# Ledger of designs, part 32: peptides against a protein of PDB entry 6A30

Target 1, 150 residues: chain A of PDB entry 6A30
Amino acid sequence: AQDADNVLQPIMDLLDSNLTLFAKICEKTVLKRVLKELWKLVMNTMERTIVLPPLTDQTMIGTLLRKHGKGLEKGRVKLPSHSDGTQMIFNAAKELGQLSKLKDHMVREEAKSLTPKQCAVVELALDTIKQYFHAGGVGLKKTFLEKSPD

## One batch from the design tools (peptide; made by RFdiffusion4, then SolubleMPNN)

Design b2_p13_3_s3 (from b2_p13_3, 5 letters changed)
Fold by OpenDDE base, seed 5:
Structure b2_p13_3_s3 (fold): chain B 150 residues (1-150), chain A 13 residues (1-13)
Amino acid sequence: as target 1 above (150 residues)
Amino acid sequence: SSWLKLAEEILKE
């Protein structure tokens, strides 16, 4: 949980003021929708920033070890089963799982169809959130933000 | 986090 908080803290610092503003000016249904989409974006960001890089690093380490290991005999390099990398992946997966469960609790309320006016407000809010994630957060690519669930 | 508290508050209503 602390690692997730450390990664997300810069993003959340940017969003806090805007979310507070949205809470004041938006209807409850609009705000709930914005929060649901925010959670999706947060989960995607965590997956990309926390889960994918460690997997890539482990794959690279494995490939490097495989490249270097072609010359040395059947020495049982007991890869310490407690590799910090596997534990990190497990912790990241556990954290994402907890966030997913929290999201599922949020989504179980049947998304009533928003009015056209509410949809416009949601769209503006989501665009603002995407801009923060692009410019001030992890620096997500515009293409990634556009492919995110709207 | 402040956002989490806000989210929880909104969901409880």
Scores: peptide ipSAE 0.021, ipTM 0.524, DockQ to the pose 0.120
Fold by OpenDDE base, seed 4:
Structure b2_p13_3_s3 (fold): chain B 150 residues (1-150), chain A 13 residues (1-13)
Amino acid sequence: as target 1 above (150 residues)
Amino acid sequence: SSWLKLAEEILKE
């Protein structure tokens, strides 16, 4: 559980910051689309994070998320004007896209079979993320989350 | 999460 929390916390922090912004600036349909893309990204990132780096490299994800997240100043995101909000979404999407590039850098590490411990962490992490993205029924449908190949 | 609460509120409207 603690290992799963350590892996998830940086992701959750990133998600909370970005999704809070998106929820404010996006209409429902756009938000749903964003959530779907984020789901894919998170699933892919988690798979790589848990599978590829030894659990000890909290630092790498944390640093990558921090390096990209530092651009989201803890500052009161003044809800920028609609134009600024769109730009923020775009920037956030770019940052998330760069996380996908990080994905590509991590792929270079040999597809090591997950140890039983890593599998347990993945399972717990997946459950937590599913619950998070389901958002009490207002987020992604459970059926989508469960059937998502990502 | 704070965003979930916000999302719930937005989606209820």
Scores: peptide ipSAE 0.025, ipTM 0.531, DockQ to the pose 0.511
Fold by OpenDDE base, seed 3:
Structure b2_p13_3_s3 (fold): chain B 150 residues (1-150), chain A 13 residues (1-13)
Amino acid sequence: as target 1 above (150 residues)
Amino acid sequence: SSWLKLAEEILKE
């Protein structure tokens, strides 16, 4: 449980911050699309973080988060003007694109078979993330999350 | 979560 929390907490903090922003600026249909893409990203990142040495991935995620987190200053979220919202979406898309490139670099390491301990951590993490993305019924449908090929 | 509360508010409108 503690290992899962250590892996998930940074991701959850990031997601909470970003999704709060997206919920304010996005139309419902756009928000759903963003959530689906974030789901894929989180699933892929989590799989890699658990399979790869934790330190390198935490540092990489932390570096990615830190590099992108500098823009999320705690400032008074003025309702971004339409122009500001578009730029934020563009920046978020760019960030997602960079994470996708990171995927390509990490896939080269032979996916070592998960140990039973790693499998247990993955299962716990998956349940937690599914619950988060379901968000009490206002997020993604459980059926989508369960059928996700990711 | 803070975003969940916000999402619920948005969905109620």
Scores: peptide ipSAE 0.022, ipTM 0.522, DockQ to the pose 0.545
Fold by OpenDDE base, seed 2:
Structure b2_p13_3_s3 (fold): chain B 150 residues (1-150), chain A 13 residues (1-13)
Amino acid sequence: as target 1 above (150 residues)
Amino acid sequence: SSWLKLAEEILKE
């Protein structure tokens, strides 16, 4: 349980911060799409995080996310007369775009075999994440979550 | 989490 929490905590912190922002600025249909893409990203990130040594992974995920986050600030296309809301949506879209690129980079690594301990951590983490994204029935459908690559 | 509550409200609409 503690190992699963250690793996999940950085992801949950990221999700809480970003999804809070997205929920405030996105329409329902957009938010649903964002949640689906984030789910895919989380699954891919979890696979890598658990296969890699735990200590390097928290830093690596944080660093990867920070490196990609810092890249967002420099690419600020000043679109002139945009309302604060439009800029926030644009920033959110850029963040999603970066996450998608991160996903593409992550898919290219060969799946290493997991140890039994790693498998147990993955299973617990997946259950926790599924519950999180299901959000009491109002989030992602269980069928979608179950069909996602483990 | 705060975002889940907000998401629930948005999705109920």
Scores: peptide ipSAE 0.024, ipTM 0.552, DockQ to the pose 0.383; fails the geometry check

Design b2_p13_3_s4 (from b2_p13_3, 6 letters changed)
Fold by OpenDDE base, seed 4:
Structure b2_p13_3_s4 (fold): chain B 150 residues (1-150), chain A 13 residues (1-13)
Amino acid sequence: as target 1 above (150 residues)
Amino acid sequence: SSWLKLAEEILKK
């Protein structure tokens, strides 16, 4: 549990900050669409993280998420007026897109099979993220979350 | 989380 928390915390912090922003600037239907895209991104990122870097290097995801998260914090984009909200979405999407580029910077380490411990951490992480996106039933549907992001 | 609270309010409507 502690290992899972350590791995998840940077992701959750990033998600919380971005989703809080999106929730403020997006209407309901747009927000749901954003959630779906974020879910896909998170799942794809996790898949690559699991397959490529050993989960032990909290440093890379944490550092990358911190670098991007600090980039988001340094970008205290004053929630400008509604018109600037769109730009904030684009900027946030770009930052999230840079998370996709983070995938490209993930050293092609040989697909190492996860140890049972690593699998348990990943499973716990996935469950936590699913619950997060489900948001008490108001977010993404469970049926959607159980499907492949592709 | 802060987002969950906010999302619940927004998405519930």
Scores: peptide ipSAE 0.197, ipTM 0.799, DockQ to the pose 0.603
Fold by OpenDDE base, seed 5:
Structure b2_p13_3_s4 (fold): chain B 150 residues (1-150), chain A 13 residues (1-13)
Amino acid sequence: as target 1 above (150 residues)
Amino acid sequence: SSWLKLAEEILKK
């Protein structure tokens, strides 16, 4: 559980910050669409992160995410105009996408299958993220979250 | 989380 929390915390902090911002500036239908896109992005990133690098490398991802997340705090929250919201989503997606590039540096170690312990941590992490996106039933539907992003 | 609280408020409407 602690290992899962350590891995998830940077992602959750990033998601919470971005989603909080989006919730404030987006209309309900737009927000739902943003949630779906973010979910796909998160799932794709996690899939790539799980399949190719060992769990130890996720700490590096977390550090990168924390560095970028702090950059968002220092920005004068000028209430972004509608155009700025889309750009922020794009930037968030880009930041999450850069996590995939960090993967290329990590892939040098032989794609060893996850140990049972690592699998359990990943499963717990996935469940936590699913619950987060479900948001007590007001967010994404469980049926959507359980579908493969592919 | 702040998101969960806000989402509950916004998405329920």
Scores: peptide ipSAE 0.202, ipTM 0.802, DockQ to the pose 0.631
Fold by OpenDDE base, seed 3:
Structure b2_p13_3_s4 (fold): chain B 150 residues (1-150), chain A 13 residues (1-13)
Amino acid sequence: as target 1 above (150 residues)
Amino acid sequence: SSWLKLAEEILKK
């Protein structure tokens, strides 16, 4: 639907820009790890944006990165300077905080509850994002994407 | 998509 496209386009543009950058600077194994972390971040941000007020997003991203940033350290992945990769992910996460604006487009009322129509839009959005991260089979596995909280 | 093209090139290997 045109409404879903209007909501998704800014997010997709942001993801395309950031992932393009990561693809250029990361080797294959590192890129896959980055994709997994970005997927988790996107999913958590979307979930919280729907349920929580937009103003909490910056705090949420900070908390999420603090919790998951340690996960990237556990992989002895020869990342070019771990500090730079972590900072880039942090910056990308900060930009993804703009997903809070998605709530303004999807939720007409300040109510935490979504109408059936809004739920359908969210489902379509999730499917689109899953397909994007799957990238025709070369990206993240479908099984991994389906285990993510809906 | 620039990302899709790059992903195919990098991740297919």
Scores: peptide ipSAE 0.180, ipTM 0.780, DockQ to the pose 0.638
Fold by OpenDDE base, seed 2:
Structure b2_p13_3_s4 (fold): chain B 150 residues (1-150), chain A 13 residues (1-13)
Amino acid sequence: as target 1 above (150 residues)
Amino acid sequence: SSWLKLAEEILKK
């Protein structure tokens, strides 16, 4: 449990920060769409992280997310100075885009088989993330979360 | 989490 928490904490911190921002600035329908896209991104990122780099270092996911979070400052599309909210959405979308770019830089190394311990950590991580997106029934539906490719 | 609280408020409406 502690190992899973250490692996998840950086992701959960990032998600909480971004989703808190989205919740404040987005209407309900927009927020739901953002949640769906974010879910897909998280699942794809986790799949690659599990398959490509062995979850050897608990900090690897967090470090990868942090390293690539700093690099995307350069693509400043000057959207005109419209309302503070639009800029916030753009910034948040840019941060999410960093997760997508992280995907491109992950060199496909041969999928090393996960140890039973690593598998257990991944399962716990997935369950935690599913619960987070479900948000007590107000977020994404369980059926949607379960159909997402593991 | 702050997200969960906000989500409950927004998505219940």
Scores: peptide ipSAE 0.196, ipTM 0.793, DockQ to the pose 0.590

Design b2_p13_4_s1 (from b2_p13_4, 5 letters changed)
Fold by OpenDDE base, seed 2:
Structure b2_p13_4_s1 (fold): chain B 150 residues (1-150), chain A 13 residues (1-13)
Amino acid sequence: as target 1 above (150 residues)
Amino acid sequence: LQERIERIKEAAA
């Protein structure tokens, strides 16, 4: 459990900041598309984080997410002033574009055999992330999350 | 996690 929390915390911090902003500014269909792309990014990041030598340092996961998420500027949720709403949507669209490009660079490294401990951590992490992306029904459908190629 | 989920729910409502 603690190992899963250590892996997830940097990811969750990034997601929380960005998804909260996107949920406020995006139309529902756009938001779902954003969530799908973020889901793919998170799955790939987790795979690398767990399969790669344990990034024991939360800073390394944050750095990997930052390297991959360099386009996810810490959108300081400035309340969109009337003129800023359009800019926020534009920024969200730009971030989506950056995420799609990132997907192309995520070479599927051959899944090294995980130890039983690593498998348990992955399972716990996946359950947590699925719940987060489902967001009580306002996010992605459970069926999509469960059938997504993990 | 639950707190984060609730914040997203509120933002998406």
Scores: peptide ipSAE 0.077, ipTM 0.656, DockQ to the pose 0.731
Fold by OpenDDE base, seed 5:
Structure b2_p13_4_s1 (fold): chain B 150 residues (1-150), chain A 13 residues (1-13)
Amino acid sequence: as target 1 above (150 residues)
Amino acid sequence: LQERIERIKEAAA
């Protein structure tokens, strides 16, 4: 459980900040699309983070997230004028893009089969993330989350 | 997690 939390915490912090913002500024259909893309990104990141030694990946993800997170803290979320909202979306997209690039630097260690312990951690992590993305019904549908090949 | 979910719900309402 603690290991899962440690792996998920950086991702959850990023998601919490961005999703809260997106929920406020995006129309429902746009929000749904953003959530789907974020879901794919998170699933891909988790898969890699679990397959790779968790500590090195956390540090890399954490470093990338921390570099971007410093920019989010100072923003007194003034109700962005249309221009400010667009810039925030752009910044969030840029952050997501950097996470994608980090994905390329993650050395594909040999696809070693996950140990039973790692599998249990993954399952717990997946359940937590599914609940988060479902967001009590305002997020993604449960059926989508369950059927996702990711 | 539940607290985070509630924040998202409030933002989406």
Scores: peptide ipSAE 0.076, ipTM 0.652, DockQ to the pose 0.734
Fold by OpenDDE base, seed 3:
Structure b2_p13_4_s1 (fold): chain B 150 residues (1-150), chain A 13 residues (1-13)
Amino acid sequence: as target 1 above (150 residues)
Amino acid sequence: LQERIERIKEAAA
């Protein structure tokens, strides 16, 4: 439990700040798309954080969350033209785009099988993250979270 | 976690 909390806390702090903003500025359909991409990013980040040494975890999570955000730009989502909201999403997406460089360095360590202890931490973390992304029914559907290949 | 979930609910509402 403590290990799972240590892994999740930096991710949750970042997500809390960003999702609160996105929930205010995005329509429901746009928000769902953003949440789906963030879900993939969090799953990949969590896997890497558990496999990698803890010393780089906070910096790595921040970097990982930055690079995957570039994938959100390719969706032609007509965001309503509130200039300030679009720029904030663009900036957040740009920060999320820096994760691709970290992928190349982590490829070698991703091939390592998780220990039983690491598996237990992942299971606890997954349950917590699923609850967070479901957000009492206003977020992603449970079926989507359970069937996600990530 | 519950507090964070409630904040998201309030913002989406």
Scores: peptide ipSAE 0.074, ipTM 0.648, DockQ to the pose 0.708
Fold by OpenDDE base, seed 1:
Structure b2_p13_4_s1 (fold): chain B 150 residues (1-150), chain A 13 residues (1-13)
Amino acid sequence: as target 1 above (150 residues)
Amino acid sequence: LQERIERIKEAAA
């Protein structure tokens, strides 16, 4: 449980800040599309983070995510004017785009079979993330989350 | 998690 939390918290912190902004600014269809892409990104990141590196490398990912997430926290989300909202989306998208770069660095490790401990962490993490992305029905549909390849 | 979810709900409402 603690290991799952350690892996998820940096991701969730980043998602919370950005998705809250996106939910306010984006039209529902756009938001849904963003959520789907983020879901894929998160799933891929988690798979790589849990499967590929030993737990020590997860701390590095967390640190990288935190460093990028903390940069956003200092910006008092003053709900900017519509024009400023667009810039904030771009900035948020840029920060999320940096997560994709992290993905590229993790590709090179051989898919090792997950240990039972890692499997348990993944299962807990997946349930948490599914609930988060579903967001009580305002986010992604449960059917989409359940059918999404892990 | 629940708090986070509620924030997203509120933002999307």
Scores: peptide ipSAE 0.081, ipTM 0.657, DockQ to the pose 0.754

Design b2_p13_4_s2 (from b2_p13_4 with Q9K)
Fold by OpenDDE base, seed 1:
Structure b2_p13_4_s2 (fold): chain B 150 residues (1-150), chain A 13 residues (1-13)
Amino acid sequence: as target 1 above (150 residues)
Amino acid sequence: LEERIKKIKEAAE
């Protein structure tokens, strides 16, 4: 459980801010599309993070996320006016784009067979992240999450 | 997780 939390927490922290913003500013169809892409990204990042022992260090994930993420100033997300909304979308999209770059920098390690411990961590992490992306029914459908090949 | 889900729900309503 703790290992799963350590892997997910940095990702989830980034997602929380961005998804909250997207949920407010995007129509449902756009939001769903964004969530699908984020799901793929998160799944790939999680897999690599669990498989790569050096990246299991929360500091490494945090540093990688920080190097590509301008400091998430916990700016009080004042919902800016409609005009500011576009800029906020752009900024959020830019932050998400930086996450995509993180994916590219994650070394294609050979698909080493996961140890039983790693498998258990993955299973716990998957359940958690599925619930997160489902978001009580306002996010992605369970059927999509379960059928995802990622 | 529950808190995170709650925030997303509230934002989507």
Scores: peptide ipSAE 0.060, ipTM 0.618, DockQ to the pose 0.761
Fold by OpenDDE base, seed 3:
Structure b2_p13_4_s2 (fold): chain B 150 residues (1-150), chain A 13 residues (1-13)
Amino acid sequence: as target 1 above (150 residues)
Amino acid sequence: LEERIKKIKEAAE
Protein backbone atom coordinates (compact mmCIF):
# COMPACT_ATOMS: atom_id res chain seq x y z
CA ALA B 1 0.00 0.00 0.00
CA GLN B 2 2.70 2.51 0.95
CA ASP B 3 4.76 1.64 -2.12
CA ALA B 4 1.75 2.14 -4.37
CA ASP B 5 1.00 5.48 -2.73
CA ASN B 6 4.58 6.61 -3.20
CA VAL B 7 4.39 5.78 -6.91
CA LEU B 8 0.97 7.33 -7.45
CA GLN B 9 1.17 10.50 -5.37
CA PRO B 10 3.27 12.57 -7.81
CA ILE B 11 1.11 11.45 -10.73
CA MET B 12 -2.12 12.14 -8.87
CA ASP B 13 -1.01 15.60 -7.79
CA LEU B 14 -0.30 16.54 -11.38
CA LEU B 15 -3.49 14.96 -12.67
CA ASP B 16 -5.63 16.71 -10.05
CA SER B 17 -4.37 20.08 -11.15
CA ASN B 18 -4.70 19.42 -14.86
CA LEU B 19 -7.96 17.48 -14.95
CA THR B 20 -9.78 20.04 -12.84
CA LEU B 21 -8.89 22.64 -15.42
CA PHE B 22 -9.66 20.40 -18.38
CA ALA B 23 -13.04 19.42 -16.95
CA LYS B 24 -14.01 23.09 -16.83
CA ILE B 25 -12.85 24.09 -20.30
CA CYS B 26 -13.37 20.99 -22.43
CA GLU B 27 -16.50 19.71 -24.06
CA LYS B 28 -17.36 16.16 -22.94
CA THR B 29 -16.11 14.40 -26.10
CA VAL B 30 -12.86 16.33 -26.08
CA LEU B 31 -12.39 15.61 -22.40
CA LYS B 32 -12.82 11.89 -23.02
CA ARG B 33 -10.13 11.96 -25.70
CA VAL B 34 -7.78 13.82 -23.37
CA LEU B 35 -8.48 11.31 -20.61
CA LYS B 36 -7.74 8.39 -22.95
CA GLU B 37 -4.36 9.83 -23.82
CA LEU B 38 -3.60 10.63 -20.18
CA TRP B 39 -4.55 7.06 -19.30
CA LYS B 40 -1.96 5.77 -21.76
CA LEU B 41 0.62 8.15 -20.34
CA VAL B 42 -0.06 7.12 -16.77
CA MET B 43 0.07 3.43 -17.65
CA ASN B 44 3.38 3.84 -19.45
CA THR B 45 4.81 5.98 -16.65
CA MET B 46 3.73 3.50 -14.02
CA GLU B 47 5.28 0.62 -15.93
CA ARG B 48 8.57 2.48 -16.15
CA THR B 49 8.49 3.51 -12.51
CA ILE B 50 7.95 -0.03 -11.28
CA VAL B 51 10.45 -1.65 -13.64
CA LEU B 52 13.17 0.99 -13.26
CA PRO B 53 15.29 1.47 -10.12
CA PRO B 54 13.48 3.30 -7.24
CA LEU B 55 15.93 6.22 -7.00
CA THR B 56 14.94 7.55 -10.38
CA ASP B 57 11.22 6.98 -9.96
CA GLN B 58 10.00 10.24 -8.46
CA THR B 59 12.44 12.21 -10.51
CA MET B 60 11.59 10.36 -13.70
CA ILE B 61 7.86 10.65 -13.20
CA GLY B 62 8.41 14.29 -12.46
CA THR B 63 10.74 14.60 -15.43
CA LEU B 64 8.55 12.63 -17.83
CA LEU B 65 5.51 14.54 -16.72
CA ARG B 66 7.50 17.76 -16.70
CA LYS B 67 9.10 17.05 -20.05
CA HIS B 68 5.66 16.35 -21.36
CA GLY B 69 4.03 18.95 -19.09
CA LYS B 70 6.34 21.96 -19.57
CA GLY B 71 3.31 24.02 -20.46
CA LEU B 72 1.69 23.64 -17.04
CA GLU B 73 3.73 26.00 -14.94
CA LYS B 74 2.45 26.49 -11.35
CA GLY B 75 1.01 29.78 -12.53
CA ARG B 76 -2.10 31.17 -10.84
CA VAL B 77 -5.02 29.32 -12.39
CA LYS B 78 -6.44 32.33 -14.07
CA LEU B 79 -9.65 31.18 -15.65
CA PRO B 80 -8.17 30.48 -19.04
CA SER B 81 -9.78 32.59 -21.67
CA HIS B 82 -11.22 30.45 -24.47
CA SER B 83 -8.00 31.14 -26.37
CA ASP B 84 -5.83 29.90 -23.51
CA GLY B 85 -7.87 26.72 -23.22
CA THR B 86 -7.46 25.97 -26.91
CA GLN B 87 -3.73 26.51 -26.68
CA MET B 88 -3.48 24.22 -23.68
CA ILE B 89 -5.39 21.49 -25.51
CA PHE B 90 -3.14 21.94 -28.51
CA ASN B 91 -0.04 21.74 -26.36
CA ALA B 92 -1.39 18.71 -24.54
CA ALA B 93 -2.18 17.02 -27.87
CA LYS B 94 1.30 17.79 -29.16
CA GLU B 95 2.88 16.39 -26.03
CA LEU B 96 0.68 13.31 -26.18
CA GLY B 97 1.74 12.79 -29.78
CA GLN B 98 5.30 12.54 -28.56
CA LEU B 99 4.27 9.85 -26.09
CA SER B 100 3.40 7.52 -28.95
CA LYS B 101 7.04 7.72 -29.98
CA LEU B 102 8.02 6.89 -26.44
CA LYS B 103 6.06 3.63 -26.69
CA ASP B 104 8.21 2.55 -29.61
CA HIS B 105 11.34 3.06 -27.54
CA MET B 106 9.97 1.15 -24.55
CA VAL B 107 9.11 -1.96 -26.53
CA ARG B 108 12.82 -2.47 -27.13
CA GLU B 109 13.75 -2.72 -23.50
CA GLU B 110 13.57 -6.35 -22.46
CA ALA B 111 10.44 -6.64 -20.34
CA LYS B 112 12.04 -7.54 -17.03
CA SER B 113 9.75 -9.99 -15.29
CA LEU B 114 8.08 -8.30 -12.33
CA THR B 115 8.62 -9.86 -8.93
CA PRO B 116 5.52 -10.97 -7.01
CA LYS B 117 5.86 -7.86 -4.85
CA GLN B 118 5.98 -5.60 -7.87
CA CYS B 119 2.95 -7.37 -9.34
CA ALA B 120 0.99 -6.72 -6.15
CA VAL B 121 1.94 -3.04 -6.23
CA VAL B 122 0.91 -2.81 -9.89
CA GLU B 123 -2.46 -4.42 -9.20
CA LEU B 124 -3.20 -2.05 -6.34
CA ALA B 125 -2.05 0.93 -8.35
CA LEU B 126 -4.16 -0.11 -11.35
CA ASP B 127 -7.31 -0.37 -9.26
CA THR B 128 -6.72 3.09 -7.81
CA ILE B 129 -5.98 4.65 -11.19
CA LYS B 130 -9.02 3.00 -12.79
CA GLN B 131 -11.25 4.48 -10.10
CA TYR B 132 -9.69 7.87 -10.60
CA PHE B 133 -10.14 7.85 -14.38
CA HIS B 134 -13.69 6.55 -14.04
CA ALA B 135 -14.38 9.50 -11.71
CA GLY B 136 -17.71 8.14 -10.49
CA GLY B 137 -19.04 7.84 -14.03
CA VAL B 138 -18.08 11.24 -15.44
CA GLY B 139 -14.73 10.01 -16.75
CA LEU B 140 -13.81 6.97 -18.83
CA LYS B 141 -16.01 3.88 -19.00
CA LYS B 142 -14.96 0.92 -16.88
CA THR B 143 -15.11 -1.35 -19.93
CA PHE B 144 -12.58 0.82 -21.72
CA LEU B 145 -10.22 0.84 -18.75
CA GLU B 146 -10.44 -2.93 -18.34
CA LYS B 147 -9.92 -3.69 -22.03
CA SER B 148 -7.11 -1.21 -22.50
CA PRO B 149 -4.07 -2.87 -24.06
CA ASP B 150 -1.84 -0.68 -21.93
CA LEU A 1 -9.13 9.51 -3.85
CA GLU A 2 -12.77 10.14 -3.00
CA GLU A 3 -12.13 13.82 -2.54
CA ARG A 4 -10.31 13.98 -5.86
CA ILE A 5 -13.16 12.21 -7.62
CA LYS A 6 -15.62 14.64 -6.04
CA LYS A 7 -13.58 17.58 -7.27
CA ILE A 8 -13.57 16.25 -10.84
CA LYS A 9 -17.33 15.64 -10.71
CA GLU A 10 -17.96 19.15 -9.48
CA ALA A 11 -15.78 20.59 -12.21
CA ALA A 12 -17.61 18.55 -14.88
CA GLU A 13 -21.08 19.80 -13.76
Scores: peptide ipSAE 0.059, ipTM 0.619, DockQ to the pose 0.731
Fold by OpenDDE base, seed 4:
Structure b2_p13_4_s2 (fold): chain B 150 residues (1-150), chain A 13 residues (1-13)
Amino acid sequence: as target 1 above (150 residues)
Amino acid sequence: LEERIKKIKEAAE
């Protein structure tokens, strides 16, 4: 549980900052699309975080998220006016795109079979993320989350 | 998690 929380917390912090904003500024269909892309990103990030770096390096996710998240100043994201909202979505999409590029830079460490401990962490993390993305029914459908190949 | 979900729900209302 603690290991899963350690892995998820940086991701969740990033998601919380962005999704709260997106939920306010996006139309429902747009939001759903954004959530789907975020889901893919999170799943890919988790896979790498758990499989590639030893669980010990909280620093790597934090550093990766910080290097790309430094643009998200801790500042009160003033809900930008409608025009600013579009730019924020664009910036967030750009940041997400950069995270996707980070995918390419993570050294393909050999597909080592996950240890039982790592599997347990992944399972707990997946359940948590599914609940988060479902968002009490306002987010992604459970059926989508369960059937997602990512 | 519950608090995070709540925030998203509130934002979506």
Scores: peptide ipSAE 0.059, ipTM 0.615, DockQ to the pose 0.747
Fold by OpenDDE base, seed 2:
Structure b2_p13_4_s2 (fold): chain B 150 residues (1-150), chain A 13 residues (1-13)
Amino acid sequence: as target 1 above (150 residues)
Amino acid sequence: LEERIKKIKEAAE
């Protein structure tokens, strides 16, 4: 449990900040699309984090997330005027696009076999993330999360 | 997690 929390905490902190903002400014269909892209990103990040040595993982996730997340922290949630909200969505979409490009540059290292401990951490982490993205029914559908190829 | 979910729900309403 604690190991899973350590892996998830940096991701969750980023997600909490971004999704709260997105939920406020995005229309439902746009939000759903954003959530789908974030889901893919989180799954890919977790795969790498759990396969990589724990010490490099927090720093790498933190660095990956900071390199891509630095643009959003300065947004003191002034209720953006309609124009500001559109720009924020555009910026968020641009950031997500950059994260997608980063995925293409990350060489698919052959998945080393996970240890039983790593598998248990992954399972717990996946359950937590699924619940988070489902968001009590306002987020992604459970069927989508369970059938995701990621 | 529950608190996070609650915040997202409240923001989406």
Scores: peptide ipSAE 0.058, ipTM 0.615, DockQ to the pose 0.714

Design b2_p13_4_s3 (from b2_p13_4 with E13K)
Fold by OpenDDE base, seed 3:
Structure b2_p13_4_s3 (fold): chain B 150 residues (1-150), chain A 13 residues (1-13)
Amino acid sequence: as target 1 above (150 residues)
Amino acid sequence: LEERIKKIQEAAK
């Protein structure tokens, strides 16, 4: 439980800030598309964090999310003007387009076999993240989350 | 987690 919380906390803090903004500015269909791409990013980041050495995990999650989320600075959530919202969506879409390239690079790293302990942490983390992305029914469908490559 | 979910739900209204 504590290990899962330590892995998830940096991701959740970033997602809370970003998704709150996106939920306000995006139409429902656009929001779902953004959530699908963020889901892929989180899944890939989590896989890397668990397989890679612990010391780099928080920094790498932050760096990967920052590298892919450079447009979402900690700035004061000014109610984005309609123009600012469109630019943020465009930037997010551009950054998400680069995630497809990240998938191709990840397939080449030899999948290190997870220990039973690591598997248990992953399962707990996945359940938590699935609940978060479902968001009581306003987010992604459970069927989509379950069919995604776990 | 519940608080975080609630926040997203409120923002989506």
Scores: peptide ipSAE 0.110, ipTM 0.692, DockQ to the pose 0.709; fails the geometry check
Fold by OpenDDE base, seed 2:
Structure b2_p13_4_s3 (fold): chain B 150 residues (1-150), chain A 13 residues (1-13)
Amino acid sequence: as target 1 above (150 residues)
Amino acid sequence: LEERIKKIQEAAK
């Protein structure tokens, strides 16, 4: 449990900040699309973190997400005027789009077999993330989260 | 996690 929390904490902190902002500024359909792209990003990041040599530094997941998320932190939540909110959504969508392109460059390295401990941590992490993205029914549908390639 | 979910729900209203 604690190991899973340590792995997830940097991801969750980033997600909390960004999703809180998106939930406030996005219409429901736009928010759903953003959530789907974030879900893909999180899944890909987890896959890399687990399959790549243990990024021993908790800082690297945060750094990978921060390298891709750096554009969002500077938004001091001034309630952007309607124009500013649209630009923020556009910028966020553009950043997410760049992340999707990065997937095409991911050489499918053969997944090294995870240790039983690593598998248990991953399962717990996945359950936590699924609950987070479902958000008590206001987020993504459970069926989508379950059918998403893990 | 529950607190995080609650924050998202409140923001989505």
Scores: peptide ipSAE 0.112, ipTM 0.694, DockQ to the pose 0.725
Fold by OpenDDE base, seed 5:
Structure b2_p13_4_s3 (fold): chain B 150 residues (1-150), chain A 13 residues (1-13)
Amino acid sequence: as target 1 above (150 residues)
Amino acid sequence: LEERIKKIQEAAK
């Protein structure tokens, strides 16, 4: 449990900040689309983080996420005019794109099979993330989360 | 997690 929380916390902090903003500024259909893309990104990041030795990757992802998260804090929450919301989405998308590029550097180590303990941590982490993305019914559908090929 | 979910739900209202 604690290990799963430690792995997820940096991702969850980023997601909380972004999703709270997006939930306020986006129409429901747009929000769903954003959530789907974020889900794919999170799943892909987790898959790579788990397959690679957990500690070094968490630090890199955490550092990248922290660097990007600090950029969001300094944004004076002026109720962004429509233009400011779009720019925030663009910035978030750019940050997500940079996370995607970081993926290529992580792939280099041989995919070692997860230990049973690591598998259990991953399963717990996945359940937590699914619940988060479902968000009590306002987020993604459970069926989508369960059938995701990611 | 529950608190995080609640925050998202509140923001989505």
Scores: peptide ipSAE 0.111, ipTM 0.695, DockQ to the pose 0.757
Fold by OpenDDE base, seed 1:
Structure b2_p13_4_s3 (fold): chain B 150 residues (1-150), chain A 13 residues (1-13)
Amino acid sequence: as target 1 above (150 residues)
Amino acid sequence: LEERIKKIQEAAK
């Protein structure tokens, strides 16, 4: 459990800020599309993070996310007025774009077989992230999350 | 997690 939390926490922190913003500014259809893309990104990132580096290198995700996330510290999410909404969307999109770049920098290391412990961590992490993306029904459908090949 | 979900739900209202 703790290992899963440690792996997910940096991702979740980034997602929380961005998804909160997107939920406010996007229509439902756009939000759903964004969530689907984020789901894929998170799944791919998680797979690479858990499968490729030994769980000990939690510092790598943190460092990669921190290197890209240092720009996020100053964003006191003042709910901008409608006019500032576009700029906020742009900034949020830019931040998401940086996450996509993170995917490209994750070296395609050979998929090592997960240890039973790693498998258990992955299962817990998957359940947690599915619940997060479902967001009590306002997010992605459970059927989509369960059928996702990612 | 529950708190995070709640925040998203509130934002989506």
Scores: peptide ipSAE 0.109, ipTM 0.690, DockQ to the pose 0.773

